Peptides against a protein of PDB entry 4HTP. Designs and how they scored, part 51

Target 1, 231 residues: chain A of PDB entry 4HTP
Amino acid sequence: SQTVASHVPFADLCSTLERIQKSKGRAEKIRHFREFLDSWRKFHDALHKNHKDVTDSFYPAMRLILPQLERERMAYGIKETMLAKLYIELLNLPRDGKDALKLLNYRTPTGTHGDAGDFAMIAYFVLKPRCLQKGSLTIQQVNDLLDSIASNNSAKRKDLIKKSLLQLITQSSALEQKWLIRMIIKDLKLGVSQQTIFSVFHNDAAELHNVTTDLEKVCRQLHDPSVGLSD

## One batch from the design tools (peptide; aimed at target 1 H7 A46 L47)

Design b2_p24_7_s2 (made by RFdiffusion4, then SolubleMPNN; from b2_p24_7, 7 letters changed)
Fold by OpenDDE base, seed 1:
Structure b2_p24_7_s2 (fold): chain B 231 residues (1-231), chain A 24 residues (1-24)
Amino acid sequence: as target 1 above (231 residues)
Amino acid sequence: SSNLYEKWLKRYQENGAAPPIVIP
């Protein structure tokens, strides 16, 4: 089945998130999110122009933007220490080298950038000179790989978890990996609240989520910003 | 800011759907 997520590059979501994070004002942050959302809705209308009964919605993107509200996908079982070790292995970093130590001791302030405690930012600077400039994954493909990780974690298949992580890493830029890490750890550090994201998405989104706790239902039922819950 | 809608539409028209990824 055709979905918007199968056509939207993960890189474009990451670039939007980067713009939101770099924006100082609330209004500017909201503008960047709104621009992405409006583009998504317009593309949905174009993609599904001749199809009346579609279940496609903003859900594939929303679950990456609000990963702490994920209820469909089970826990990844991934922590910063696991990712650090994986990157050291994958990048063949000397274990006693500067970059390996930065990844392992990410909580300790070592640099002038104030990135202490943010593993994703530390990883970004290590990855930037070592990885491809542009990723190839769509939002759908990222979600599929994340589903695989969660499923294999539940099944205690550590080797398959590593395989899916390697697919994500090898097909992503440093910027994309920064945001992917934050999605996995469930802390995007956007500087906007959950309530703000819901309010921009739809006026009734916060209310519906409070009742259902189901992001997919929220995205599907409130796909049209002009149609409310009472309509 | 690049119009993301136009970018996605152009890519869709030129290349169609992205190939599926093989998941182990």
Scores: peptide ipSAE 0.626, ipTM 0.893, DockQ to the pose 0.838
OpenDDE base, seeds 2, 3, 4, 5: peptide ipSAE 0.624, 0.619, 0.621, 0.618; ipTM 0.892, 0.890, 0.892, 0.889

Design b2_p24_7_s3 (made by RFdiffusion4, then SolubleMPNN; from b2_p24_7, 10 letters changed)
Fold by OpenDDE base, seed 2:
Structure b2_p24_7_s3 (fold): chain B 231 residues (1-231), chain A 24 residues (1-24)
Amino acid sequence: as target 1 above (231 residues)
Amino acid sequence: SSNLYERLLERYQKEGAAPPIVIP
């Protein structure tokens, strides 16, 4: 069956997240999220016009926006140091070079951007001149690759983990990789609370999540913002 | 920038559903 996530470019989610992060005001942050969500819901209605009972929902996007609430997939087993080494290898960076040292020593303040401790931002600046300008992955494809990584981590299949990571990296822009890293590390730094995200999604979302701790159930049952939990 | 919904709809009409990738 077709899903909205199979059509939505990962780049569009990342651009939305970037706008949210750059916005100073809470209202602007909310607006950017709402615009993405509304577009998703409208497209859902168009895609599923002839199908009244579908399980498709905002869940594929929500689990990337709130990765700390992920309960379906197992741990990735990926840390910043692993990614640093991978990027140095893939980009053929000199180990004693400035960019390699930035990736390895991401916690120490180096440079003018004040991005110390944020590996994703350090990676972004290293990747920007070296990667594709636009990625090709959909949200579904990103989730499929992340599921593969988690599954293979559980199975201790290191080569398959690397393969999936390479697919993510080689098919993503520097901006998309910045956000992908943050999703894997489970720290998006959006400047909005979980409660705010739930409140924008649906009035009853926080309550349902508190009871069920099931993000998919929240997204599916509260897909329509006009239909409440008690309806 | 164009509305996401409009872009999605246009692409859907032209290309149909994007197939899922096969993960080995």
Scores: peptide ipSAE 0.492, ipTM 0.785, DockQ to the pose 0.732
OpenDDE base, seeds 1, 3, 4, 5: peptide ipSAE 0.481, 0.480, 0.478, 0.472; ipTM 0.779, 0.779, 0.779, 0.775

Design b2_p24_7_s4 (made by RFdiffusion4, then SolubleMPNN; from b2_p24_7, 11 letters changed)
Fold by OpenDDE base, seed 2:
Parts: C-alpha cells; structure tokens; sequence
Structure b2_p24_7_s4 (fold): chain B 231 residues (1-231), chain A 24 residues (1-24)
C-alpha cells in the first residue's frame, strides 16, 4: 500500500529538524514542526482520497522525531565509537589525522565550534566536504534501513548491519547524516519537549500516549486534529 | 506548510511511487 512516508524525502524532515534546532524561541520551533505536519496531513488526504480505512499515519516521521519513544524497533546496537570507526574506514581518513581523531575523541574539545560531546555535529563537519549535497532517501526507505539494522543486530549479523549503514551513509548528505546519527543515538537536541511535540500534533496525543505507550496508535487514532479521543 | 505539500504532490504526480529500497 502507498504511504506518505514513501514519497516524502528524508531531506525535508532533516531540513525541518534543522530549522527547529536553530530557532531560539518555542513559538518558532512549533511553527516549523507545524508546517511539516500540516503538509504531511494534506498530502495524506490527497494520496488517500479514494481509499478508506488506511493505516497510514504520521508514525513513520514521528518515530524519527521522538526516537526515545520507539517501541516497535529493537535496539540498533550502534554507538558513537562504532560510527566513528565506520566513517574513518569509509572516508579513508588517516588514522592519525585530525578528522579521525575528532571522530574518535568527540567528547574532548578539539575544535572552535564547542561541539564537544555531540558526535553528530563533529561528524557533520567531517562529512560536509566529502558527502553528497542532497540525499535521495525517503522517510520510508530510512525506516526500512533502520528496521534492517535493528533486526540484524538482534540476529548478530554484523556484516548486514554494516551494509545497511553504508547504504544510509552513501545516499545521504552531511546534514541528513547528522540527523540520522541523532535518531540512531536517540538524542535530537531539538530544544522542544516531548509534550510540546504531542500538543502540536494533537490535543489528546499526550494523554493517549500516557495510557497506551504506543506511538503508532497515537498517530493513527489522532491523525485528524479535529477528531478527539471521545469522538 | 503549503510549499512542502505542493512539492511532494508535484513529485508524486510526475514520478509515481518511489521504488522500494533494496536491503541486502
């Protein structure tokens, strides 16, 4: 079945997240999220105009925006050190070079940007001159690859994990990879609370999530902002 | 909000469904 996520570029989600992160005020952060969400809902209506009872929802995006609430996908088994080593290998960085050392020692302040402890930002600057300017992956494709990583981690298939990671990396811009890393590590640093994200999504979203702890159910049942839990 | 929607719709109308990703 067709999904909104299969047509929405991952780049557009990342650009939205970047705008949210760069915004100083809560109101601006909310505006950027709302714009993406509203576009998603409009596209859903257009895509499913002739189809009733679709299971498609904002869930594919929401689970990337709130990765700490992910319950369907198992653990990735990926840490910053693994990613650092992978990038060093893939980018053929000299082991004793400045960029390799930045990735490996991401917790130590080595640069002027104050990015110590934020691996994704360190990676971004290393990747920026070396990666595609624009990625080609959809949100659905990103989720499929992440599902593969989690499944293969559970199955202890390290080689297949690497293949899926390579596919993510080679088809993503530096900016997209920054956010992908944060999604994998489950720390987006948006400066917006979970409660705020839920409140913008639907007035009843926080309540429903508190009861069900099921992000997909929240997204499906509260897809229409005009239809409440009691309706 | 309308800009993203319009672009997604235009791309959908032009290209149809995105091909599935090949996962090894």
Amino acid sequence: as target 1 above (231 residues)
Amino acid sequence: SSQLYERWLADYEKNGPAPPIVIP
Scores: peptide ipSAE 0.612, ipTM 0.912, DockQ to the pose 0.760
OpenDDE base, seeds 1, 3, 4, 5: peptide ipSAE 0.605, 0.599, 0.262, 0.604; ipTM 0.900, 0.897, 0.720, 0.900

Design b2_p24_8 (made by RFdiffusion4)
Pose (drawn by RFdiffusion4):
Structure b2_p24_8 (pose): chain A 221 residues (1-106, 117-231), chain P 24 residues (1-24)
Amino acid sequence: SQTVASHVPFADLCSTLERIQKSKGRAEKIRHFREFLDSWRKFHDALHKNHKDVTDSFYPAMRLILPQLERERMAYGIKETMLAKLYIELLNLPRDGKDALKLLNYGDFAMIAYFVLKPRCLQKGSLTIQQVNDLLDSIASNNSAKRKDLIKKSLLQLITQSSALEQKWLIRMIIKDLKLGVSQQTIFSVFHNDAAELHNVTTDLEKVCRQLHDPSVGLSD
Amino acid sequence: SSKEHFDSLWAELMEEIEEHNEEL
């Protein structure tokens, strides 16, 4: 019943992605990712130490790290133009004001929102990766159910409980373009030698994370 | 509690990464 994702602050995933994006070289981008992945695996063993048929995996984090491969969630129905309106309303931004104009006259949208949010209010987030995933699930379902009001509420929960950095990265997860500077092939190869292959056949991110959870146990086994 | 124990364990793992980065 328990999950690694319920114990990991979304902020730690975000800080990892931030360092990855900031790194100039491939080796350094891989290092930052590998450290998070390796800690996730160590914690997985400690958490599920004496457990039986464990289905928990790196999937809750991997689906955010490779969001373009997201298949389980339907489309979010979220445009950068409406996030701008949501922030102007939420932050009580005067439309003649400098911050409102930056959002309206839209180095992607996530960065503009980052610069707007950084000097403001909350500096430390509270959400775990699991809670972020649960809320993204509610947004995708409510888009399918044509409930734009429930989408606004769920997105408001995500935004108001998160730091500027988390919000920058959450936006990028919703738009599905992280701009990390490291390829999907590279990310899969760091996770598991066989991961790129398994994903080609299955097109199933959760299956790949679960089946190839152990790096020393290959597809042949 | 059990939840707090495992949250602390995660925090220790993340500290180890921070210490390693300072050494670099």

Design b2_p24_8_s1 (made by RFdiffusion4, then SolubleMPNN; from b2_p24_8, 12 letters changed)
Fold by OpenDDE base, seed 2:
Structure b2_p24_8_s1 (fold): chain B 231 residues (1-231), chain A 24 residues (1-24)
Amino acid sequence: as target 1 above (231 residues)
Amino acid sequence: SMDEEYRKLWEELMKEIEEREAEE
């Protein structure tokens, strides 16, 4: 079945997240999220115009925006050190070189940007001159690859984990990889609370999530902002 | 193709966002 996530570029989600992060005010952050969400809903309505009983929802995007609430997908088993080593290998970085050392020592302030402890930002600057300008992955494809990583981690198939990671990396821009890393590590640093994200999505979203702890159920049941829990 | 139409629809939605941001 066709889903919105199968048509939405991952790049556009990342651009939205970047705008949210760069925005200083809460109202501006909310606006950027709302605009993306509204576009998603409009697209959903167009895609499913003749089908009222669809299970398609904002869940594929929401689980990437709120990765700490993920309960369906098992642990990735991926840490910053693993990603650092992978990038060094993939980009053929000299191990004693500046960029390799930045990735490995991401917790130590080495530069003027104050990015100490933010592996994703360090990776971004290393990747920016080396990666594609625009990625080709949809949100669905990103989720499929992340599902594969989690499944293979559970099965202890390290080779298949690497394969899926390579697909993610090679088909993504530096900006997309920055956000992908943050999704995997489960720290987006958007500067907005979970409650704010839920409140923008639907007035009853926080309450339903508190009861069910099921993000998919929240997204599906509260897909229409005009239909409440009591309706 | 139907997929191309949907691609264009999403691109237009994103363009509208970009245009609004450029005016601010």
Scores: peptide ipSAE 0.642, ipTM 0.931, DockQ to the pose 0.830
OpenDDE base, seeds 1, 3, 4, 5: peptide ipSAE 0.636, 0.640, 0.633, 0.639; ipTM 0.929, 0.929, 0.928, 0.930

Design b2_p24_8_s2 (made by RFdiffusion4, then SolubleMPNN; from b2_p24_8, 12 letters changed)
Fold by OpenDDE base, seed 2:
Structure b2_p24_8_s2 (fold): chain B 231 residues (1-231), chain A 24 residues (1-24)
Amino acid sequence: as target 1 above (231 residues)
Amino acid sequence: SMDEEYRELWRELMKEIEEKRKEE
């Protein structure tokens, strides 16, 4: 079945997240999120114009924006050290080279950027001159690959985990990988609270989530901002 | 293809956002 997520480039979500992160004020951060959300809703209406009962919702994006609330996927089993080693291998970085050492020692402030402890930012700078300028993945494809990683982690299939991770990496820009890493690690550092995200999405979203702890249900039931829980 | 049409629609939506930002 057709979903909005199958048509939305992951790059556009990442660009939105980047704008949110770079924005200083809460109002500006909210604006960027709202713009993306509104576009999603408009697209949903167009895509499902002739279909009344669809289960499609903002959930595929929301679960990437609020990865700490993920309850459907099991743990990825991926840590920064694993990613560092993978990047060193994939990019054929000299093990004793500056970039390899940056990835491995990401917690130690070595540079002027003050990004100590933020592996995603360290990775971004290493990747920027070396990877694709534009990724090709949709939000659905990203979620499918993440699902695969989680499932294979549960099944202890390390080779398949690596395969899916490589697909994510090789089909993503440096910026997309920065955000993908943060999604996997479950820390986006957006500078906005969960409550703010929910409030922008729907007035009743926080309440429904508090009761159900089901992000998909929240997104589906409160898809229309004009229709409340009591309706 | 229908998929191409939808891809273009999304692209247009993103373009609209960018255009509004230039006007601010």
Scores: peptide ipSAE 0.603, ipTM 0.923, DockQ to the pose 0.902
OpenDDE base, seeds 1, 3, 4, 5: peptide ipSAE 0.600, 0.603, 0.599, 0.602; ipTM 0.922, 0.923, 0.922, 0.923; seed 3 fails the geometry check

Design b2_p24_8_s3 (made by RFdiffusion4, then SolubleMPNN; from b2_p24_8, 13 letters changed)
Fold by OpenDDE base, seed 2:
Structure b2_p24_8_s3 (fold): chain B 231 residues (1-231), chain A 24 residues (1-24)
Amino acid sequence: as target 1 above (231 residues)
Amino acid sequence: SMEEEYRQLWAELMAEIERKEALE
């Protein structure tokens, strides 16, 4: 069955997240999220115009926005050090070079940007001059690859994990990779609380999540902002 | 194709967001 996520570029989610991160005020952050969510809902209505009772929801995006609430996927088994080594290999960076050392020593303040400890930002600056300007992945494809990584981690298939990571990296811009890294590490640094995200999504979302701890159920049952839990 | 129509629809939705941001 067709899903909204199969049509939405991952780049557009990343652009939205970037806008949210760059916004200083809570209201502006909320606006950017709301605009993306509203677009998603409009697209959903168009896509499923002739099909009632679909299970499609905002869940594919929500699980990337709130990766700390992910319960369907098992652990990726990926840390910053692994990603650093992968990038050094993939980009053929000199091991004693400045960029390789930045990736490996990401916790050490080396520059004026104040990004010490934020591996994703360090990776972004290394990747920006070396990667494609625009990625080609949809949200569905990103989720499929992340599912593969989690599954293969559980199965201890390191080679297949690397394969999926390479697909993600080679088909993504530097900006998309920055956010992908943050999704994998489960720290988006958006500057908005989980409660705020839920409140924008649906008035009853926080309550339903507190009871069920099921993000997919929250997204599915509360897909329509006008239909509450008591309805 | 239906795929192209959906691609255009999403692109239009994103373009609308960009237009609104440019006006602020």
Scores: peptide ipSAE 0.680, ipTM 0.948, DockQ to the pose 0.867
OpenDDE base, seeds 1, 3, 4, 5: peptide ipSAE 0.674, 0.677, 0.673, 0.677; ipTM 0.947, 0.947, 0.947, 0.948

Design b2_p24_8_s4 (made by RFdiffusion4, then SolubleMPNN; from b2_p24_8, 10 letters changed)
Fold by OpenDDE base, seed 3:
Parts: structure tokens; sequence; C-alpha cells
Structure b2_p24_8_s4 (fold): chain B 231 residues (1-231), chain A 24 residues (1-24)
């Protein structure tokens, strides 16, 4: 079945997240999220114009924005050290080189940028001169690859995990990879609370999530901001 | 194609956001 996520570039989600992160005030952060969400809803209405009973929702995006609430996927089994080694290999970085050492020692403050401890930011700067300017993945494709990683981690298929990671990396810009890393490690550093995200999505979202702990159910049942739980 | 129409629609929605960001 056709989904909004199959048409939405992952790059556009990442650009939105970047805007949210860079915004200083709560109001600005909310605005950027709302604009993306409203665009998603408008697109949904166009895509499903002739279909009233669809299961499609904001869930594919929401699970990437709130990765800590993911319950459908099993654990990825991916840590920063694994990603560092993968990037060193993939980018053919000299092992004793500055960039390789930055990735491996990401917790040690070596630079003026204060990025110590944020692996995704360190990776971004290493990747920026080496990666594509724009990625080609949709949100659905990103989720499919993440599903594959989780499934293969559960099955202990390390080779297939690497394959899926390589697909993500090779088809993503440096900025997209920054956010992808944060999604995998489940720390987006957006500067907005989960409650704020839910409140912008739907007034009843936080309540429904507190009861069900099912993010997909929240996104599906509360897809229309004008239709409440009691409706 | 229908796929091209949807691609254009999403691009238009994103352009509208970008235009607002440039005006602020």
Amino acid sequence: as target 1 above (231 residues)
Amino acid sequence: SMEEEYRKLWQELMEEIEEKEEEE
C-alpha cells in the first residue's frame, strides 16, 4: 500500500531536525516541527484522497523523532565504537590519522568546537568533505533498513548488519548520517521534550501514549488533530 | 506519472517552508 513515508525524503526530515536543534527558543522549535507535521498531513490527505480507511500515519517519522519510544524494533546492537570502526574502514581513513583518532576518541575533547562526547557531530565533520551533498533515501527506506539491522542483530547476522549500514551510509549526506547516528543511538539532542512533541502532534497524544505505550497506535488513532480520543 | 505528481507536491510543500524561513 502507498504510504506518505514512501514519498518523503529522509533528507527533509533531517533538515527539519537540524532547524529544531539550531533554534534557541521552544516556540521556534515547535514551529519547525509543526510545519513538517502539517506538510505530512497535507500530503497524506492528497495521497489518500479517495481512501477513508487507511492505516497510514505519521508513525514512520515519529518513531525516528522519538527513537526512545521504539517498541516494534528489537535492539540494533550498534554502539559508537562500531560505527567509528565502520567509518574508518569505509572511508579508508589512516588508522593513525587525525580523523580516525577523532572518531575513536570521540569522548576526549581534542577540538575547539566542544563536540566532545557527541559522536554524531564528530562523525558529521569527518563525513562532510567526503559524502554526497544530498541523500536518496525515503523515510520508508530508512525504516526498512533499520528494521533489517534490528532483525539481523537478533539473528546474529553481522554481515547483513554491515550491509544494511553500508546502504544507509552510502545513500546519505553527512547531515543525514549525523541524524541517523542519533536515531540509532537514541539521542537526538533536539532540546524539546517528548511531551512537547506529543502536544504539537495532538492534544491527547501524551495521554494515549501513557496508557498504551504504543507509538503507532498514538499516531494512527490521533492522526487527525481535530478528532480526540472521546470522539 | 502519479509518482511524479506526488514528488512535485512534496517538493512544493518543502519549498513553502523554505520560503517562510528566508522571510523570518
Scores: peptide ipSAE 0.637, ipTM 0.929, DockQ to the pose 0.854
OpenDDE base, seeds 1, 2, 4, 5: peptide ipSAE 0.633, 0.626, 0.633, 0.632; ipTM 0.928, 0.926, 0.928, 0.928

## One batch from the design tools (peptide; aimed at target 1 F36 W40)

Design b2_p25_1 (made by RFdiffusion4)
Pose (drawn by RFdiffusion4):
Order: sequence, then C-alpha cells, then structure tokens
Structure b2_p25_1 (pose): chain A 221 residues (1-106, 117-231), chain P 25 residues (1-25)
Amino acid sequence: SQTVASHVPFADLCSTLERIQKSKGRAEKIRHFREFLDSWRKFHDALHKNHKDVTDSFYPAMRLILPQLERERMAYGIKETMLAKLYIELLNLPRDGKDALKLLNYGDFAMIAYFVLKPRCLQKGSLTIQQVNDLLDSIASNNSAKRKDLIKKSLLQLITQSSALEQKWLIRMIIKDLKLGVSQQTIFSVFHNDAAELHNVTTDLEKVCRQLHDPSVGLSD
Amino acid sequence: STLELLEEELEELEESEALEYFSSS
C-alpha cells in the first residue's frame, strides 16, 4: 500500500531538474539525475524491506521527468494563456502592472511565471510527489468530465502550496516540455540498459519502471 | 555474525543517506 512517492518532496524532484537544466554538459546532467534515481532506489529497498508483491516503482517520478511519454493521464486542457489569467486573478495583479503585462504579453512561460513568483510569499513548498500526481490526475479527469471549475480548484491547490521553483517545473510538466538538455534515450539509458528497448515495444512507462526496477536484472531475466 | 552486523549497518547508512538526500530542499 505504501509508496516512495508519498515520502519525497516534490521540491527535491524540482531542485534536481533545475540543476539538470542548469548544467552545461551531458555528464553533469546525468550525474544530477543519477543521484536522485539512486536515492530513490535505496529508499525503495528500506521502505519495502520485508514486503511481498510490491508494485511500487520510479514511475511517479519518471512520468514527470519524461512527461511527453505520459499515457495514463488524459490531456490536461491547460493553455499558457489561461495560466496567465489564473495568476493575475490569484496574485491580485493590476492589469496595468509590470508583472501582469509580462504574463499577458507572452525563456518559456514557466520562466516568466518563475520570475513573477520568486519575490512573493511562499518560499518553501509542502507537497510530495504523490500529492502532485494525485492532483494532476484530478485535473486530467476533470478535463475529460468537462469540469473547468474543478480544474481551476485543483490547479489552485497545486499552485498555492508550492514555491516558485516547483511552480516553474509543474508548468513545464503540464505543457510536457521540460527543456532539460538531455535526451529521452539518455534518460532511459541511465535508468536501465534495457529501458529504451522495453519502452519501444510496450509504449508503457509504468511497465518499464516496474519491470526494470532493478538495474542488475535485465529483460532476459 | 560480524558480516551480518556490517550488512545491517550498511543498510541503515543507505537509508539515512537517501532520507538526507530527499530532505535537502
């Protein structure tokens, strides 16, 4: 019943992605990712130490790291133009104000929102990766159910409980373009030698994370 | 016995390292 994702602050995923994006070289981008992946695996063993048929995996984090491969969630129905309106309303931004104009006259949208949010209020987030995933699930379902009001509410929960950095990365997760500077093939190859292959056949991100959870145990086994 | 003790200490250290990592922010 328990998951690694329930114990990991979304902030630690975001700080990892930030350092990856900021790194100039491939080796450094891989290092930052590998450290998070390796800690996740060590904590998985400690958490599920004496457990039986464990289905927990790196999937809750991997689906955010490779969001373009997201298949389980339907479309979010979220446009950058409406996030701008949501922030103007939420932050009580005067429309003639400098911050409101930056959002309206839209180095992607996530960065503009980052610069707007950075000097404001909350500096430390509270959400775990699991809670972020649960809320993204509500947003995708409510888009399918044509409930734009419940989408606004769920997105408001995500936004108001998160730091500027988390929000920058959450926006990129929703738009599905992280701009990390490291390819999907590279990310899969760091996770597991066979991961790129398994994903080609299955097109199933959760299956790949679960089946190839152990790096020393290959597809042949 | 000594080997089992060292394996248990290693597991505790790995857990502590992972928790420190995930609490860094």

Design b2_p25_1_s1 (made by RFdiffusion4, then SolubleMPNN; from b2_p25_1, 13 letters changed)
Fold by OpenDDE base, seed 1:
Structure b2_p25_1_s1 (fold): chain B 231 residues (1-231), chain A 25 residues (1-25)
Amino acid sequence: as target 1 above (231 residues)
Amino acid sequence: MEEELKKKEQFEKEEQEALEFFSRT
């Protein structure tokens, strides 16, 4: 079935997240999220104008924005050290070189940017001069690859995990990879609370999530901001 | 996203125009 996520570039989500992170005020952060959400809903209405009973929702994006609330997808089994080693191998970085050491020792303050402890930011600066400016993945494709990683982790198929990671990396910009890493590690550092994200999405979203703990149900049942839980 | 929506809307418009053209023929 056709979904909004199959049409929306992953780059658009990452650009929105970047704007949110860089915004100093809560109001500006909310504005950027609202603009993305409104555009998504508008696209949904246009895509499904002739179909009333659809299961499509904001869920594919929401589960990437709030990855700590993921309950459907199993654990990735991926840590920063694994990603560091993968990047060193993939980029053919000298193991004793400056960039390899930055990735491996990401917790040690070595840079002028104050990015100590943020592996995704360190990776971004290593990737920026080496990656394409624009990625090619949709939100749906990113989720499919993440599903593959989780499934193969459960099955202990390390080779297939690596394959899916390579597909993500080779088709993503440095900026997209920064956000992808944060999604995998489940720490986006947006500077907005989960409650704020839910409140912007729908007035009843926080309550429904507290009861169900099902992010997909929240997104499907409350896809219309004008229709409440009691309607 | 807005660009993709505009492309979709344009495609639908062109499809509708084509359907209207073929219905008159």
Scores: peptide ipSAE 0.034, ipTM 0.528, DockQ to the pose 0.041
OpenDDE base, seeds 2, 3, 4, 5: peptide ipSAE 0.033, 0.034, 0.031, 0.031; ipTM 0.504, 0.500, 0.518, 0.492

Design b2_p25_1_s2 (made by RFdiffusion4, then SolubleMPNN; from b2_p25_1, 17 letters changed)
Fold by OpenDDE base, seed 2:
Structure b2_p25_1_s2 (fold): chain B 231 residues (1-231), chain A 25 residues (1-25)
Amino acid sequence: as target 1 above (231 residues)
Amino acid sequence: DEEEEEKKRKEKEEEEEALAFFNRT
């Protein structure tokens, strides 16, 4: 079945997240999220104009924006050290070189960038001169690959985990990989609370999530911002 | 089949319209 997530570039979500992160004020952060959400809803309405009772929702994006609330997908089993080693291998970085050491020692303050402890930012600067300018993945494809990683982690299929990670990395820009890393590690550093994200999505979203703990149900039931839980 | 081609054309137009809405913001 046709979904919004199958058409929306992952790059567009990442650009939105980047704008949110760079914004200083809460109001501006909210505006950027709202603009993306409104575009998604408009896209949904256009895509499904002739179809009733679709199950498509904002869930594919929401689970990437609030990855700490993920309950459907099992643990990835991926840590920063694994990603560091993978990047060193993939980019053919000298192990004793500056960039390899930055990735491995990401917690140690190095230089003026103040990015100590933020592996995704360290990775971004290493990737920027080496990666594609524009990625090719949709939000659906990213979720499919992440599902594969989680499933293969549960099955202890390390080689298949690596394969899916390589697909993500090789088809993504440096900016997209920065955000993908943060999604996998489950820390986006957006500077907005979960409550704020839910409040912008729907007035009843926080309440429904508190009861159900099910992001998909929240996104489906509260797809229309004008239709409440009591409707 | 002309009817199937017309259906595919309409589906493509709807997808392009939907994408245009997303890309305008």
Scores: peptide ipSAE 0.084, ipTM 0.648, DockQ to the pose 0.137
OpenDDE base, seeds 1, 3, 4, 5: peptide ipSAE 0.023, 0.044, 0.026, 0.046; ipTM 0.501, 0.474, 0.548, 0.641

Design b2_p25_1_s3 (made by RFdiffusion4, then SolubleMPNN; from b2_p25_1, 12 letters changed)
Fold by OpenDDE base, seed 2:
Structure b2_p25_1_s3 (fold): chain B 231 residues (1-231), chain A 25 residues (1-25)
Amino acid sequence: as target 1 above (231 residues)
Amino acid sequence: SEKEKLEKEEFEREEAEALAHFSRT
């Protein structure tokens, strides 16, 4: 069956997340998230116009926005140091070069931008002059690759993990990779709380999640913002 | 049918409008 996530570019989610991060006010952050969510719901209604009983929901996007609440995937087994080494290899960066050292020593302040400890931001600046301007991945494809990484980590298939990571990296812009890294590390730094994200999604979302701890169930049961838990 | 063609064109328009809200960059 066709899903909304199979049509939505990952770039569009990343652009929304970037807007949220850059916004100073809570109200503006909420607006950007709401606009993305409303567009998703509108597309869902159009895509599924003749199908009332669909299991499609916002879950594919929500699990990327709230990666700390992921319970379906096993651990990725990926750390910043692994990504640093992978980027050095993939980009053919000199090991003693400025960019390689920035990636490896990401915790040490090496520049004026105060990006110390934010590996994703450091990676972004290294990637920006070297990567595609526009990625080609959908949200569904990103999730499929992340599922593959988690599964192969559980199976201790390091070669297949590397393969899936290379697919993600080579098909993504620098901006998309910044957000992908933050999704893998499970820290988006959006400047909005989980409670705020849930409150914008549905009034009952926080309550249902507190009881079930199941993000997919929250997204499916509360797909319609006008239909409550008691309905 | 002409009706099915119109319904398809309307669907494609609605889909394109919904997607255009994502890609505002």
Scores: peptide ipSAE 0.024, ipTM 0.537, DockQ to the pose 0.389
OpenDDE base, seeds 1, 3, 4, 5: peptide ipSAE 0.020, 0.018, 0.015, 0.000; ipTM 0.505, 0.494, 0.360, 0.334; seed 3 fails the geometry check

Design b2_p25_1_s4 (made by RFdiffusion4, then SolubleMPNN; from b2_p25_1, 15 letters changed)
Fold by OpenDDE base, seed 1:
Structure b2_p25_1_s4 (fold): chain B 231 residues (1-231), chain A 25 residues (1-25)
Amino acid sequence: as target 1 above (231 residues)
Amino acid sequence: MEEEEREKKRFEEEEKEALAFFSRT
């Protein structure tokens, strides 16, 4: 069966996240998230117009927006240093060169941007002149590749982890990779709380999550913003 | 064959309609 996530470009989610990050005010951050969510719900209603009792929900996007709440997928086993080494290899960067050193020493301020400790931002600037302008991945494809990484990490198959990472990287823009890195590291730096994200999604979402700790169940049961837990 | 083609066409129309509701950011 077709899902919303199989049609939504990963680029669209990344653009929304970028808008949220750039917004200074809480209200503007909320607006950008709400606009994406409303578009998702409208798309869902259109896609499933003739189908009752679908299990499709916002979960594929929500698990990328709140990656710290992921419970279905096991640990990736990926750290910033691993990604740095991978990018140096993939981009054929001189190991003693400026860009390689920026990636490896991402915690040290380079004086150019207040990005010390934010590996994803440092990676973005290195990638921007070297990567595709437009990615080709859907949200579902990103989740499938992340599932593969987690499964292969559990199985200690480092070669297959590298293969899936290369597929993600080679099919993504620099901006998409910035957000993908943050999803893998589980720190999006959006400037909004988990509670705020839940409150925008559904009034009962925080309560249901506190009881179940199941993000998929929250997204599925509270898909309709007008239908509460007591209904 | 005719029923499968009709289902495919319905699906393509439904997909096209669904895509129109998603605003690209």
Scores: peptide ipSAE 0.054, ipTM 0.562, DockQ to the pose 0.187
OpenDDE base, seeds 2, 3, 4, 5: peptide ipSAE 0.029, 0.000, 0.006, 0.005; ipTM 0.516, 0.337, 0.328, 0.352

